# Peptides against a protein of PDB entry 4LZF, part 99

Target 1, 155 residues: chain A of PDB entry 4LZF
Amino acid sequence: GGRLVVFPNGTRKELSADGQTVKVMFFNGDVKHTMPDQRVIYYYAEAQTTHITYPDGMEVLQFPNNQTEKHFPDGRKEITFPDQTVKTLHPDGREESVLTDGTIIQLNPDGSKVIQFNTGQREIHTADFKRREYPDGTVKTVYSDGRQETQYPTG

## One batch from the design tools (peptide; made by RFdiffusion4, then SolubleMPNN)

Design b2_p19_3_s3 (from b2_p19_3, 8 letters changed)
Fold by OpenDDE base, seed 5:
Structure b2_p19_3_s3 (fold): chain B 155 residues (1-155), chain A 19 residues (1-19)
Amino acid sequence: as target 1 above (155 residues)
Amino acid sequence: MAEADAAIARARAEAAARR
């Protein structure tokens, strides 16, 4: 059968009969589950946060505000915000946010920003200019010096 | 016990990571 260990500090440890599942209920209200697949599910009682760690190094955090964070072994992070916006942080410093309306915002390590609107328009921000690309092929550029340029679609 | 001490340390680490 299973085994229950009760520690003097009030922590309890439950072992399954096969020993593959371990549940620790800490005196502070935290709970740790070690599963047969070697994932560890930790619940922080004070923070009301669930933290899952996987054998491959993947981590998943679930916050009480309904935010979820995935920490990938390669250093990438994916944050799902309460509004269902998904932000990806890449190890190279790139950030990408996908909004619920389909708009994509990309921040590049060089400080440039690209917005891909759900309308098919794209806006590029650099130190030197802002550029708007239209679905018809028109491109409007406003340079930092105040110069403006319109490039018309190729006929 | 060691597990209880680890919980405190982990809770502290989590709180720091959320900042």
Scores: peptide ipSAE 0.041, ipTM 0.707, DockQ to the pose 0.012
Fold by OpenDDE base, seed 3:
Parts: C-alpha cells; structure tokens; sequence
Structure b2_p19_3_s3 (fold): chain B 155 residues (1-155), chain A 19 residues (1-19)
C-alpha cells in the first residue's frame, strides 16, 4: 500500500503504492505533486497559482485571472491572456501578438512594428514612415517629415 | 528533510507572492 508521513511541522507526504507519485501538502497550504512522467505540479495556495515544470525544462504558469504562461526551453515565452490574445516573446527580442480576430501585431528588435489586419491590409511603422499596404496593391506612405505618397497598382 | 521542505515551500510561496 501507499505511505503517509506526517511531519511535526504539519507537512504531510503521501507516496503511492508504486512509489511513482508523491504528494506533499505543506503546512502553508502549498501542494507539490511529483508525477510518474517526472513533471512537478506546484500549487501556491496564497497566490492561487499553479506552476508545472517538465523534465525538458518547459514551465507552465496558470494564474487565478485565467492567464497562462508557457516558458519554453529555447527561451521563448507564450502568454495567453484572459481575452484569449496570444503573445509570443522570442529570444531575439521580437514580440508577436495574435488577436482573436486574426490580426497579427509584430514588434521587431529594430523598433519597427507590423500589423497584419484580418482584411489583408498591412501597416508598417518605422522611425521614418507609416505605410499602409492594401490588397489591391495600393500603398500609402506618410513620412515623418509630413510628406505623403500614394503608389498605385500597375493594372 | 521535513524542515528543509518547509523552508523551500516558504521560499517558493514568498517568490510567488512577488509576481
């Protein structure tokens, strides 16, 4: 059978009969589960936050506001917000947000911003200009000096 | 090990509260 160990400080440790699952209930209300697949599920009682660590170095944080964060072994982070927007932080400093309507917002390490609208329009922001590209090939540019240019598609 | 586990739990709980 399984074992239950009760420590003088009030911490309890439960071991499964097969020894593959360990549950520690700390005196502060925190709970640690070590699973047969070697993942560790830690629950912070005060913060109501779940932290899962995987053997490959993956980490998953689940917050009480329904935000989820995934920390990948390659240094990438993926944040799912309560509104279901997904933001990816890349190791190179690039950030990408995917909105629920399919709009993609990219922040580049050089400070430029690209918005790919669900309509097929694209907007590019740089230090020198803001540019709107239309599906028909029309391109409108507003330069930082106030000049405006329109490039028409070749029919 | 019980006291060590309790210390680790406290340290982790405190770290979580700072987030």
Amino acid sequence: as target 1 above (155 residues)
Amino acid sequence: MAEADAAIARARAEAAARR
Scores: peptide ipSAE 0.041, ipTM 0.721, DockQ to the pose 0.010
Fold by OpenDDE base, seed 2:
Structure b2_p19_3_s3 (fold): chain B 155 residues (1-155), chain A 19 residues (1-19)
Amino acid sequence: as target 1 above (155 residues)
Amino acid sequence: MAEADAAIARARAEAAARR
């Protein structure tokens, strides 16, 4: 059968009969589950936050506001916000946000920004220019010096 | 901040469970 250990501080440890599942209920209300697949599920009672750690180094955080964070072993972080926006932070410093309307916003380490609108238009921001690309192939560029250039689609 | 506080709480709770 399973085993229950009760510590003097009020912490309780439950061991499954096979010993593969361990549940620790801490005196502060935190709960730690060690699963047969070696994932560890930690619940922070005060913060009402769940933290899952996987053997491969993957981590998942679930917050009470419905935000979810995935921390990948390669250093990538994926945040799903309560509004269902998904933001990915890359190890190289690049950030990508996917909005619920399908708009994609990319922030590059060099400070450039690319917006892919749900309309099919794309806007590129650099230190030197702002460029708007239209689905018909028209490209409008406004340079930092105020010069404007329009490139028409080659029909 | 919240993640740091969670890590501290975990470290404290785990240390208490290992004694």
Scores: peptide ipSAE 0.036, ipTM 0.699, DockQ to the pose 0.010
Fold by OpenDDE base, seed 1:
Structure b2_p19_3_s3 (fold): chain B 155 residues (1-155), chain A 19 residues (1-19)
Amino acid sequence: as target 1 above (155 residues)
Amino acid sequence: MAEADAAIARARAEAAARR
C-alpha cells in the first residue's frame, strides 16, 4: 500500500504503493507532484501558478490568467498570452510574435523589425529606412532623411 | 516578477519541508 507521512509543521507526503508517485502538500498550500516520468509538477497556492519541470530541462509555467510560458533547454522561451498570441524569445536576442490573425512580427538584436502581414505584405524597419514590400513585387522605401523610393516590378 | 516570486515561495516551502 501507499504511505502517508505527516510532518509536525502540517506538511503531508503521500507515496504511491510503487514509490513512483510522490505528492507533497506543504503547510502553505503548495503542492509538489513527482511523477513516474520524472516530471515535477509544482503548484504555488498563493500565486495559483503551476510550474512543471521535465528531466530534459524543459520548464512550463501556467499562470491563473491563462498565460503559458515554455522554457526550452536551449534557452528559447515561448510565451502564449491569454489572447493566444505566441511570442518566442531566442537565445540570440531575436523575438518573434505570431498574432492570431497570422501576422508575424520579428524583432532582431540590431533593433531592426520585420512585420509579415497576413495579406502577404512585408514591412522592414531599420535605423535608416522603413520598407514596404507588396505581393505584386512593388517595394516602397521611406528613408530617414525623408527621401522616398518606389521600385516597380519589371513586367 | 511572477516567476521570481514563485521561485522564492518554492525555496521557502521546500526548506520548511524537512527532507
Scores: peptide ipSAE 0.043, ipTM 0.712, DockQ to the pose 0.010

Design b2_p19_3_s4 (from b2_p19_3, 16 letters changed)
Fold by OpenDDE base, seed 4:
Structure b2_p19_3_s4 (fold): chain B 155 residues (1-155), chain A 19 residues (1-19)
Amino acid sequence: as target 1 above (155 residues)
Amino acid sequence: MEEFEEEIERAREEAEKRR
């Protein structure tokens, strides 16, 4: 049968009959579940946060504000914010945020930024300029020196 | 919005020490 161990400090450990599931309820309210599939589920009572670790190195964090973070074994992180914006942090330092309206914000390792608006407009930020590309082919560039350039579509 | 990874890792280490 299952076993319950109660420690003097109030921590409780429950073992399933098969020994494959272990639940530790710490005196502070934290809970640790070890599952048959070797995933470990941590619940931090104070933070009200759930942290799941998988045997392949995958980690999932669930915050009380409904934010979810996925930490992939390759070093990629995916954050789903409460507003359902999804931010991906790549191992190369590239960041990509996808907004609920379809806008994509890309931060590149070189410090450049690209915004792809849901309207089809694109904005590029570099150390040297900000550039706005319009669906009609118009391109407006503002250089760091204050110079401005407009390129018109070839009609 | 900030990532709360460091706080969680600390809490994990503390929880594991209490095991």
Scores: peptide ipSAE 0.024, ipTM 0.609, DockQ to the pose 0.012
Fold by OpenDDE base, seed 2:
Structure b2_p19_3_s4 (fold): chain B 155 residues (1-155), chain A 19 residues (1-19)
Amino acid sequence: as target 1 above (155 residues)
Amino acid sequence: MEEFEEEIERAREEAEKRR
């Protein structure tokens, strides 16, 4: 049978019969599960947040607003917002957001921005220009000096 | 509101310090 240990402070520790699962219920309402796969699940009662740590160093955060964050061992972070937008933070400083409509927004470490629209149009934003590329091959560029250029697919 | 990892890490450290 399982074992229950009750501490003087009100903390409770439950051990499974096989000893592979440990559940600690802290006096403050926090809960810690140690699973057979060595995953550790922390529940913070005050924050209503779940924090899962994996043996490979991956971490998963689940917030009460339905936001989920994945922290990868390589330093990459993936945030799923309540609206189901997915933002990836890369170790090199690049950020990528995938919107629910299929639009992809990339922020580069150099400050440039690339937007891939669901229409197949692309915008490139740099310090020197903003460029719109159209599926038909038309390219419109607005330079920082106010100059505008249009390149046509037949020209 | 982006709830950052720092609050959870702080709560974890506080919970560990109370052991």
Scores: peptide ipSAE 0.023, ipTM 0.601, DockQ to the pose 0.012
Fold by OpenDDE base, seed 1:
Structure b2_p19_3_s4 (fold): chain B 155 residues (1-155), chain A 19 residues (1-19)
Amino acid sequence: as target 1 above (155 residues)
Amino acid sequence: MEEFEEEIERAREEAEKRR
């Protein structure tokens, strides 16, 4: 059968009958689950936050505001915000945000920015210019010196 | 992000130290 250990400080440790699941209920309200798949689920009672660690080094944080963060073994982080925007932080410094409307925002390590709008328009921001690309092939460029150029699709 | 991670690690360390 299962085993329950009660410590003098009020901490409780429950072992499943097969020994594959361990639940520790700390005196402060924190809870630690060790699962058969070796993931560890830690609940912080004061912060109301769940932290899951996986054997492969992946970590998942679940916050009370419905934000979720995934920390991948390769150093990539994926944040799902309460509004369901998903932001990916890459180890090379690139950031990508996918908005709920389908807009994709890319921030590059060189400081350039690319916005792929849900309309099919694309905007590129560099140190030298802002460029808007339209689905019809029209391209508008505003240079840092204030010049503007429009390239029309060759009919 | 980092502030939340630090708060979590602090809570973890406090919980572990009381074991």
Scores: peptide ipSAE 0.024, ipTM 0.609, DockQ to the pose 0.011
Fold by OpenDDE base, seed 3:
Structure b2_p19_3_s4 (fold): chain B 155 residues (1-155), chain A 19 residues (1-19)
Amino acid sequence: as target 1 above (155 residues)
Amino acid sequence: MEEFEEEIERAREEAEKRR
């Protein structure tokens, strides 16, 4: 059968009969689960936060406000906000936000920004210009010097 | 944005030392 160990400090350790699951309930209310698949699940009682570590180096944080953070072994981070916006932070410094309406906002390490609208329009912001690209092939550019240019689709 | 990773790691280490 399973085994229960009670320590003098109030910490409790439960071992499954097969030894594959270990649950430690700390005296402060924190809980550590070691699962058969080698996931380790930490629950921090004071912060009400769950932290899952995977054997491949993946980490998942779950916050009480319903925010979730995934930390990938390659250094990429994915944040799901309470409003269900998903933000990805890449190791190269690029950031991408996917809104619930399908709009994608990209921030590049050089400071440029690209917005892919759900309508198929795209807007590009650089130090030198703002450019709007339309699905029909029309491109409107406003340069930093105030000059404006419209490029019409070619047939 | 919430970032409690460092605090979480510290709390884990403290709790494990008391097993």
Scores: peptide ipSAE 0.026, ipTM 0.625, DockQ to the pose 0.011

Design b2_p19_4_s1 (from b2_p19_4, 9 letters changed)
Fold by OpenDDE base, seed 5:
Structure b2_p19_4_s1 (fold): chain B 155 residues (1-155), chain A 19 residues (1-19)
Amino acid sequence: as target 1 above (155 residues)
Amino acid sequence: VDESDTEADPLPQEVLEYL
């Protein structure tokens, strides 16, 4: 059978019968689960936040407002906001946001921005121009000097 | 009895920044 250890400070430790699961219920209301797969699930009672750590170094934070953050071992972060927008921060400084309407916004380390609209249109912003690409193959460019160029698809 | 399991972990920095 499992074991229960009760400490003088009110902390309780439950050991599974197989010894593969440990549950610690701290005196402050925090709960720590060590699982057979070596992941640790920590619940911070005051913050109402769950923190999962994996043996490969991945971490997952679950906040009370329904925000979730994933911290990958490579330094990438993925944030799922309460509105279900997903933002990925890459170690190279690139950021990508996927909106609920299917729009994808990419911010590049060079300061350029790419928007992939749910309509299939794509917009590229650089220091030198804004370019709109249309599903029909038409490309419109507005340069920083005010020049405009339209490239038509070779039909 | 492992007394090392009697203290709660401190809040991670990310949690502190969220609060």
Scores: peptide ipSAE 0.164, ipTM 0.798, DockQ to the pose 0.879
Fold by OpenDDE base, seed 4:
Structure b2_p19_4_s1 (fold): chain B 155 residues (1-155), chain A 19 residues (1-19)
Amino acid sequence: as target 1 above (155 residues)
Amino acid sequence: VDESDTEADPLPQEVLEYL
């Protein structure tokens, strides 16, 4: 059978019969599960946050506001916001947000920004201009100096 | 019995930054 160890400080340790699962219930209300697959699930009671660590270096954070963060071994981070927006931070410094309406916002390491709207319009932001591309092929550019240019699909 | 099991883990930095 499993074993229960009760410590003087009120911490409790439950061991499975096979010893592969360990549950520690700390005196402060924190809970730590060590699983047979070597993942560790830690619940911080005060923060109401769950932290899962995997043997491959993956980490998952679950916050009380329903935000979830995944930290991949390659250094990529994926944040699922409470509104279900998903933001990916890439190791190269690129960030991509996918909104619930299907809009995609890309921040590039060079500081440029690309918005792919759910309408099929695309907006490109650079240091020099903002450009709006329309599904019909129209392109409107507003330069940093205030100059505007419109390119029409049929020349 | 590992006495180290009596201590709660510190909050990760990312949790601290969130709070």
Scores: peptide ipSAE 0.110, ipTM 0.765, DockQ to the pose 0.800
Fold by OpenDDE base, seed 2:
Structure b2_p19_4_s1 (fold): chain B 155 residues (1-155), chain A 19 residues (1-19)
Amino acid sequence: as target 1 above (155 residues)
Amino acid sequence: VDESDTEADPLPQEVLEYL
């Protein structure tokens, strides 16, 4: 059978019969699960936050507002907001947000921005221009000096 | 029994920044 250890401070430790699963219930209400796969699931009672650590260095945070953050071993972070928008922070400084409507917003380290609309339109923002690409092949560019250019699909 | 098993883990920085 399993083993229960009760400490003087009120912390309780439950060991599975095989010793592969450990559950610690701390005196402050925190709960720590060590699983057979060596992942650690820690619940912070006051913060109502779950923190999962994996042996490969992956970390997952689950906040009380239903936000989830994944911290990948390569330094990438993925944030799922309560509205189910997913934001990825890349190690190179690029950010990508995927909205629930399918719109993708990319922020590049150089300050440029790319929006891929769910309509198939694409908008590119640079220091020098904003460019709108349409599914029909039309491209409209507005330069920072106010000049405009329209490229039409070749017939 | 390791006494270290009786201490709660500190809040990670990301949790502190969220609160």
Scores: peptide ipSAE 0.154, ipTM 0.786, DockQ to the pose 0.774
Fold by OpenDDE base, seed 3:
Structure b2_p19_4_s1 (fold): chain B 155 residues (1-155), chain A 19 residues (1-19)
Amino acid sequence: as target 1 above (155 residues)
Amino acid sequence: VDESDTEADPLPQEVLEYL
């Protein structure tokens, strides 16, 4: 059967019958689960935060405000905010935010920004211009020098 | 039974930054 070990400091260790699942309840209120798949689930009682570590180096943080952060082995981070916006931070410095309305905002390492609207319009911001692309093929550009250009779709 | 089983893990840096 399972085993319970109680330490003098009040920490408790529960072992499954097969020994593959371990639950440690620390004297400070922290809880550590070691799972058969080698995943470790640690609950920090003071911070009310859950930290999951995977054997491949994946980490998941769950904060008390309902924010979730995923840290991938390749250095990518994915943040799900309380409002359900998802922000991805790429190792190359690119950032991408997906809003709940389907709008995608991309920040590039060169400082350019691309907004893909849920309407199918796209807006590109660079040091030299702002450009709006429309689903019909119309493109409007405002250059930093004040020049404006409209390109109409070929009928 | 290792005495290390009685020690809580330190807070990760990301958790400390959140607090």
Scores: peptide ipSAE 0.180, ipTM 0.806, DockQ to the pose 0.783

Design b2_p19_4_s2 (from b2_p19_4, 8 letters changed)
Fold by OpenDDE base, seed 2:
Structure b2_p19_4_s2 (fold): chain B 155 residues (1-155), chain A 19 residues (1-19)
Amino acid sequence: as target 1 above (155 residues)
Amino acid sequence: VDESDTEAEPLPQEILEYL
């Protein structure tokens, strides 16, 4: 059978009959689950936040506003916002956001920005210009000096 | 009984920065 240990401070430790699951209910309302797969699920009662740690070094944070953050062993972070936008932060400093409409926003380490619209249009922002690429092959460039250039598709 | 099993973890800094 399972075991229940009650400590003098009010912390309670529950062991499964197989010993593979451990549940600790701390006196402050925090809860720690150690699972058979060796993941640890910690619930912080004050913050109403869940922190999951995996044996491979992956971590998952679940916030009370429905934001979720994944921390990968390679240093990448993936944030799912309450609106279901997904932002990925790469170790090289690149950031990518995928909006719910399918728009992808890329921020590059050099400060350039690329927006891939759900319409198939792409917009490139650099220090020197903004460029809009259209699905028909038309390209409009607005340079920082105010010059504008339109390139038409060759038929 | 490992006394460490009785101590709640402090809030991680990342959670504190979020709140």
Scores: peptide ipSAE 0.195, ipTM 0.818, DockQ to the pose 0.783
Fold by OpenDDE base, seed 5:
Structure b2_p19_4_s2 (fold): chain B 155 residues (1-155), chain A 19 residues (1-19)
Amino acid sequence: as target 1 above (155 residues)
Amino acid sequence: VDESDTEAEPLPQEILEYL
């Protein structure tokens, strides 16, 4: 059978019958689960936040406002905001946001910005130009000097 | 009795920034 250990400070430790699951209920209301797959699920009672750590170095934070953060072993961070926007921060300095309408916004380390609209249009921002690509193959470029160019689809 | 299992973890700094 499982075992329950009660400590003098009020902390309680529950061990599963197989010994593969450990649940510690701390005196402050925190809860730590050690799972058979070696993931650790820690609940911080004061912050109402869950922190999951995986053996490979993956971490997941779940905040009370419904924000979720994933910290990948490669240094990538993925944030799911309460509005369900997903932002990915890459180790190379790229940032990508996926909006609920399907729009994707990419910020590049060189300062360029790419917006992939849900309409299939794409907009590229650089220091030298702003370019709009349309689904029909039309491309409109406005250069920093005020020059405008339109490239029409072949057909 | 492993006394190390009786101490609650301090709040990570990342969590403190959301409070």
Scores: peptide ipSAE 0.198, ipTM 0.819, DockQ to the pose 0.830
Fold by OpenDDE base, seed 4:
Structure b2_p19_4_s2 (fold): chain B 155 residues (1-155), chain A 19 residues (1-19)
Amino acid sequence: as target 1 above (155 residues)
Amino acid sequence: VDESDTEAEPLPQEILEYL
């Protein structure tokens, strides 16, 4: 059978009959689950935050506002915001945000920004220019010196 | 009985920065 240990400080430890599942309910309201797959689920009562640690080095944070953060073993971080926007932080410094409308925003390590709009338009921001690409093949560029260029589609 | 089972973990820095 399972075991229940009650400590003098009020912490309780529940062990499954097989010993593969451990639940610790701390005196401060924190809860730690150790699962048969060796993942650890820690609930921080004060922060109302759940932290899941996997044996492969994956980590998942679940915040009280429904934000979720995934920390991948490769150093990638994925944030799901309460509005369901997903932001990925890559180890190379690239950031990508996918908005709920399907718009994709990329921030590159060189400081350039690319927006892929759900309309099929694309916007590229660099130190030298802002460029708008249209689905018809028209490209409008505004240079940092104030010049504007329009490239018309090859029709 | 491992005494370490009686101590709650401190809040990770990342959680503290979020709050």
Scores: peptide ipSAE 0.199, ipTM 0.819, DockQ to the pose 0.808
Fold by OpenDDE base, seed 1:
Structure b2_p19_4_s2 (fold): chain B 155 residues (1-155), chain A 19 residues (1-19)
Amino acid sequence: as target 1 above (155 residues)
Amino acid sequence: VDESDTEAEPLPQEILEYL
């Protein structure tokens, strides 16, 4: 059978019969599971937050408000917000948000911003201009000097 | 007995920043 160790501080350690699963129940209500696949699942009772660590260096945080954060070994972070918006933070400083309506917002390291609307319109923000691209090929540009330009689709 | 199993982990900074 499994083994149960009870420590003087009230912490309990349960070992499965095969020795592949370890459950530690801390005196503060925290729970640590070490799984056969070597992932560690730590539950912080006070924060009601679950932290999963994987052998490859991936980490997953699960917050009580249903937010989930994934920390990839390459340094990328993926945040799923309670509203199901997904934000990706890239190691190069690029940020991408995918909204539930299909809108994609990209923030680039150079400070430029691109919004791909669910309507097929795209808006590009740079230091020099704001540009709106329409599905029909029309492009409207407002330059930083106040000049406005409309480019019509070539038929 | 692994003594590391006797103490609860402190809250990670990332969790503290979220709270």
Scores: peptide ipSAE 0.198, ipTM 0.821, DockQ to the pose 0.793

Design b2_p19_4_s3 (from b2_p19_4, 8 letters changed)
Fold by OpenDDE base, seed 2:
Structure b2_p19_4_s3 (fold): chain B 155 residues (1-155), chain A 19 residues (1-19)
Amino acid sequence: as target 1 above (155 residues)
Amino acid sequence: VDESDTEAEPLPQEVLDYL
């Protein structure tokens, strides 16, 4: 059978019959679950936040506003916002946001920005220009000096 | 009984930064 240990400080430790699942209920209301797969699920009662740690170094934070953050062993972070926008932070400094409408926004380490619209249009922002690419092959460029160029698709 | 099993973990800085 399982075991329950009650400590003088009010902390309780529950062990499964096989000893592979451990539940600690701390005196402050925090809860720690150690699972058979060696993942640890920690609930911070004051913050109402869940922190999951995996044996491979993956971490998951679940906030009370329904935001979720995944911290990958390679240093990548993935944030799912309450509105279901997903933002990925890459170790190289690149950031990608996927909006619920399918728009993808990429921020590059050089400061350039690429927007892939759900319409198939693409917008590229650099220090030198903003460029709009249309599905028909039309490309409009506005340079930082105010010059404008339109490239039409070859018929 | 490992006394470490009785101590609640401090809030991670990322959680503190969120609050």
Scores: peptide ipSAE 0.195, ipTM 0.816, DockQ to the pose 0.776
Fold by OpenDDE base, seed 3:
Structure b2_p19_4_s3 (fold): chain B 155 residues (1-155), chain A 19 residues (1-19)
Amino acid sequence: as target 1 above (155 residues)
Amino acid sequence: VDESDTEAEPLPQEVLDYL
């Protein structure tokens, strides 16, 4: 059968019958679960935050405001905000946000920005210009020098 | 029974930055 160990400080350790699942309930209210897959689930009672650590080095943080952060072994981070926007931070410095309406906002390491609208339009921002691309092939560019150019689709 | 089983983990810096 399972075992319960009670320590003098009030910490409790529950062991499954097979010993593969361990639950530690600390005297401060923290809870640590060690799972058969070697995943560790730690609940910080004061912060009301859950931290999951995987054997491959992946980490998941779950905050009390319903924000979730995933830290991948390659250094990538994925943040799901309470509004369900998903932001990915890449190791190369690129950031990508996916909005709930399907709009994608990309921030590039060179300072350029690309917005892919849910309408199929795309907007590119650089130091030199702002460009709007339309689904019909029309392209409008406003350059930093004030020049404007419209390229029409070849009919 | 390892005495380490009685110690709660410190808050990670990422959790501290959220608080």
Scores: peptide ipSAE 0.196, ipTM 0.817, DockQ to the pose 0.806
Fold by OpenDDE base, seed 4:
Structure b2_p19_4_s3 (fold): chain B 155 residues (1-155), chain A 19 residues (1-19)
Amino acid sequence: as target 1 above (155 residues)
Amino acid sequence: VDESDTEAEPLPQEVLDYL
């Protein structure tokens, strides 16, 4: 059978019969689960936050506002915001946000920004210009010096 | 019985940064 240990400080430790699952209920209301797959699920009662750690180095944070953060072993971070926007931070410094409307916002390590709108329009921001590409092939560029250029589709 | 099991973990920095 399982075992229950109650400590003088009020912490409780529950052990499964096989000893592969451990549940610690701390005196402060925190809860730690160690699972057979070696993942650790820690609930911080004060922060109302769940922190899951995996043996491969993956981490998952679940915040009380329904934000979820995944920390991948490769250094990638994925944030799912309460509005279901997903932001990925890549180890190379690239950031990508996918909005619920299908808009994709990319921030590149060189400081450029690319927005792929759900309408099929694309906007490119660089130090030198802002460019809007339209589905018809029209391209409008506003340069940092205030010059504007329109390129019309070939057809 | 590991007495270390009686100690609650400090909040991770990511949690602190969120609060």
Scores: peptide ipSAE 0.199, ipTM 0.818, DockQ to the pose 0.805
Fold by OpenDDE base, seed 5:
Structure b2_p19_4_s3 (fold): chain B 155 residues (1-155), chain A 19 residues (1-19)
Amino acid sequence: as target 1 above (155 residues)
Amino acid sequence: VDESDTEAEPLPQEVLDYL
């Protein structure tokens, strides 16, 4: 059978019968689960936040507003916002946002920006130009000097 | 009895920054 240990401070420790699961219920209302797969699930009662740590170094934060953050061992972060937008922050400084409408926004370390619209159009922003690529193969470029160029598809 | 299991963890800075 499982074991229950009750500490003088009110903390309670439950051990599963197989010894593979440990549940600690702290006096402040926090709860720590150590699972058979060695993941640790910590619930912060005051913040109503769940923090999951994995043995590979991955971490997952679940906030009360339905925001979720994943911290990968490589330093990448993935944030799922309450509106279900997903933002990925890469260790190289690149950021990618996937909107609920399917639009993808990429911010590059060089300051360039790429927008992949759900319509299949793509827009590229650099220091030197803004470029719109259309599904038909038409490309329109507006340069910083005010020059405009249209490239038509070779059809 | 491992007394180390009796202390609640402090809030991570990331959680504090969220609050």
Scores: peptide ipSAE 0.193, ipTM 0.815, DockQ to the pose 0.840

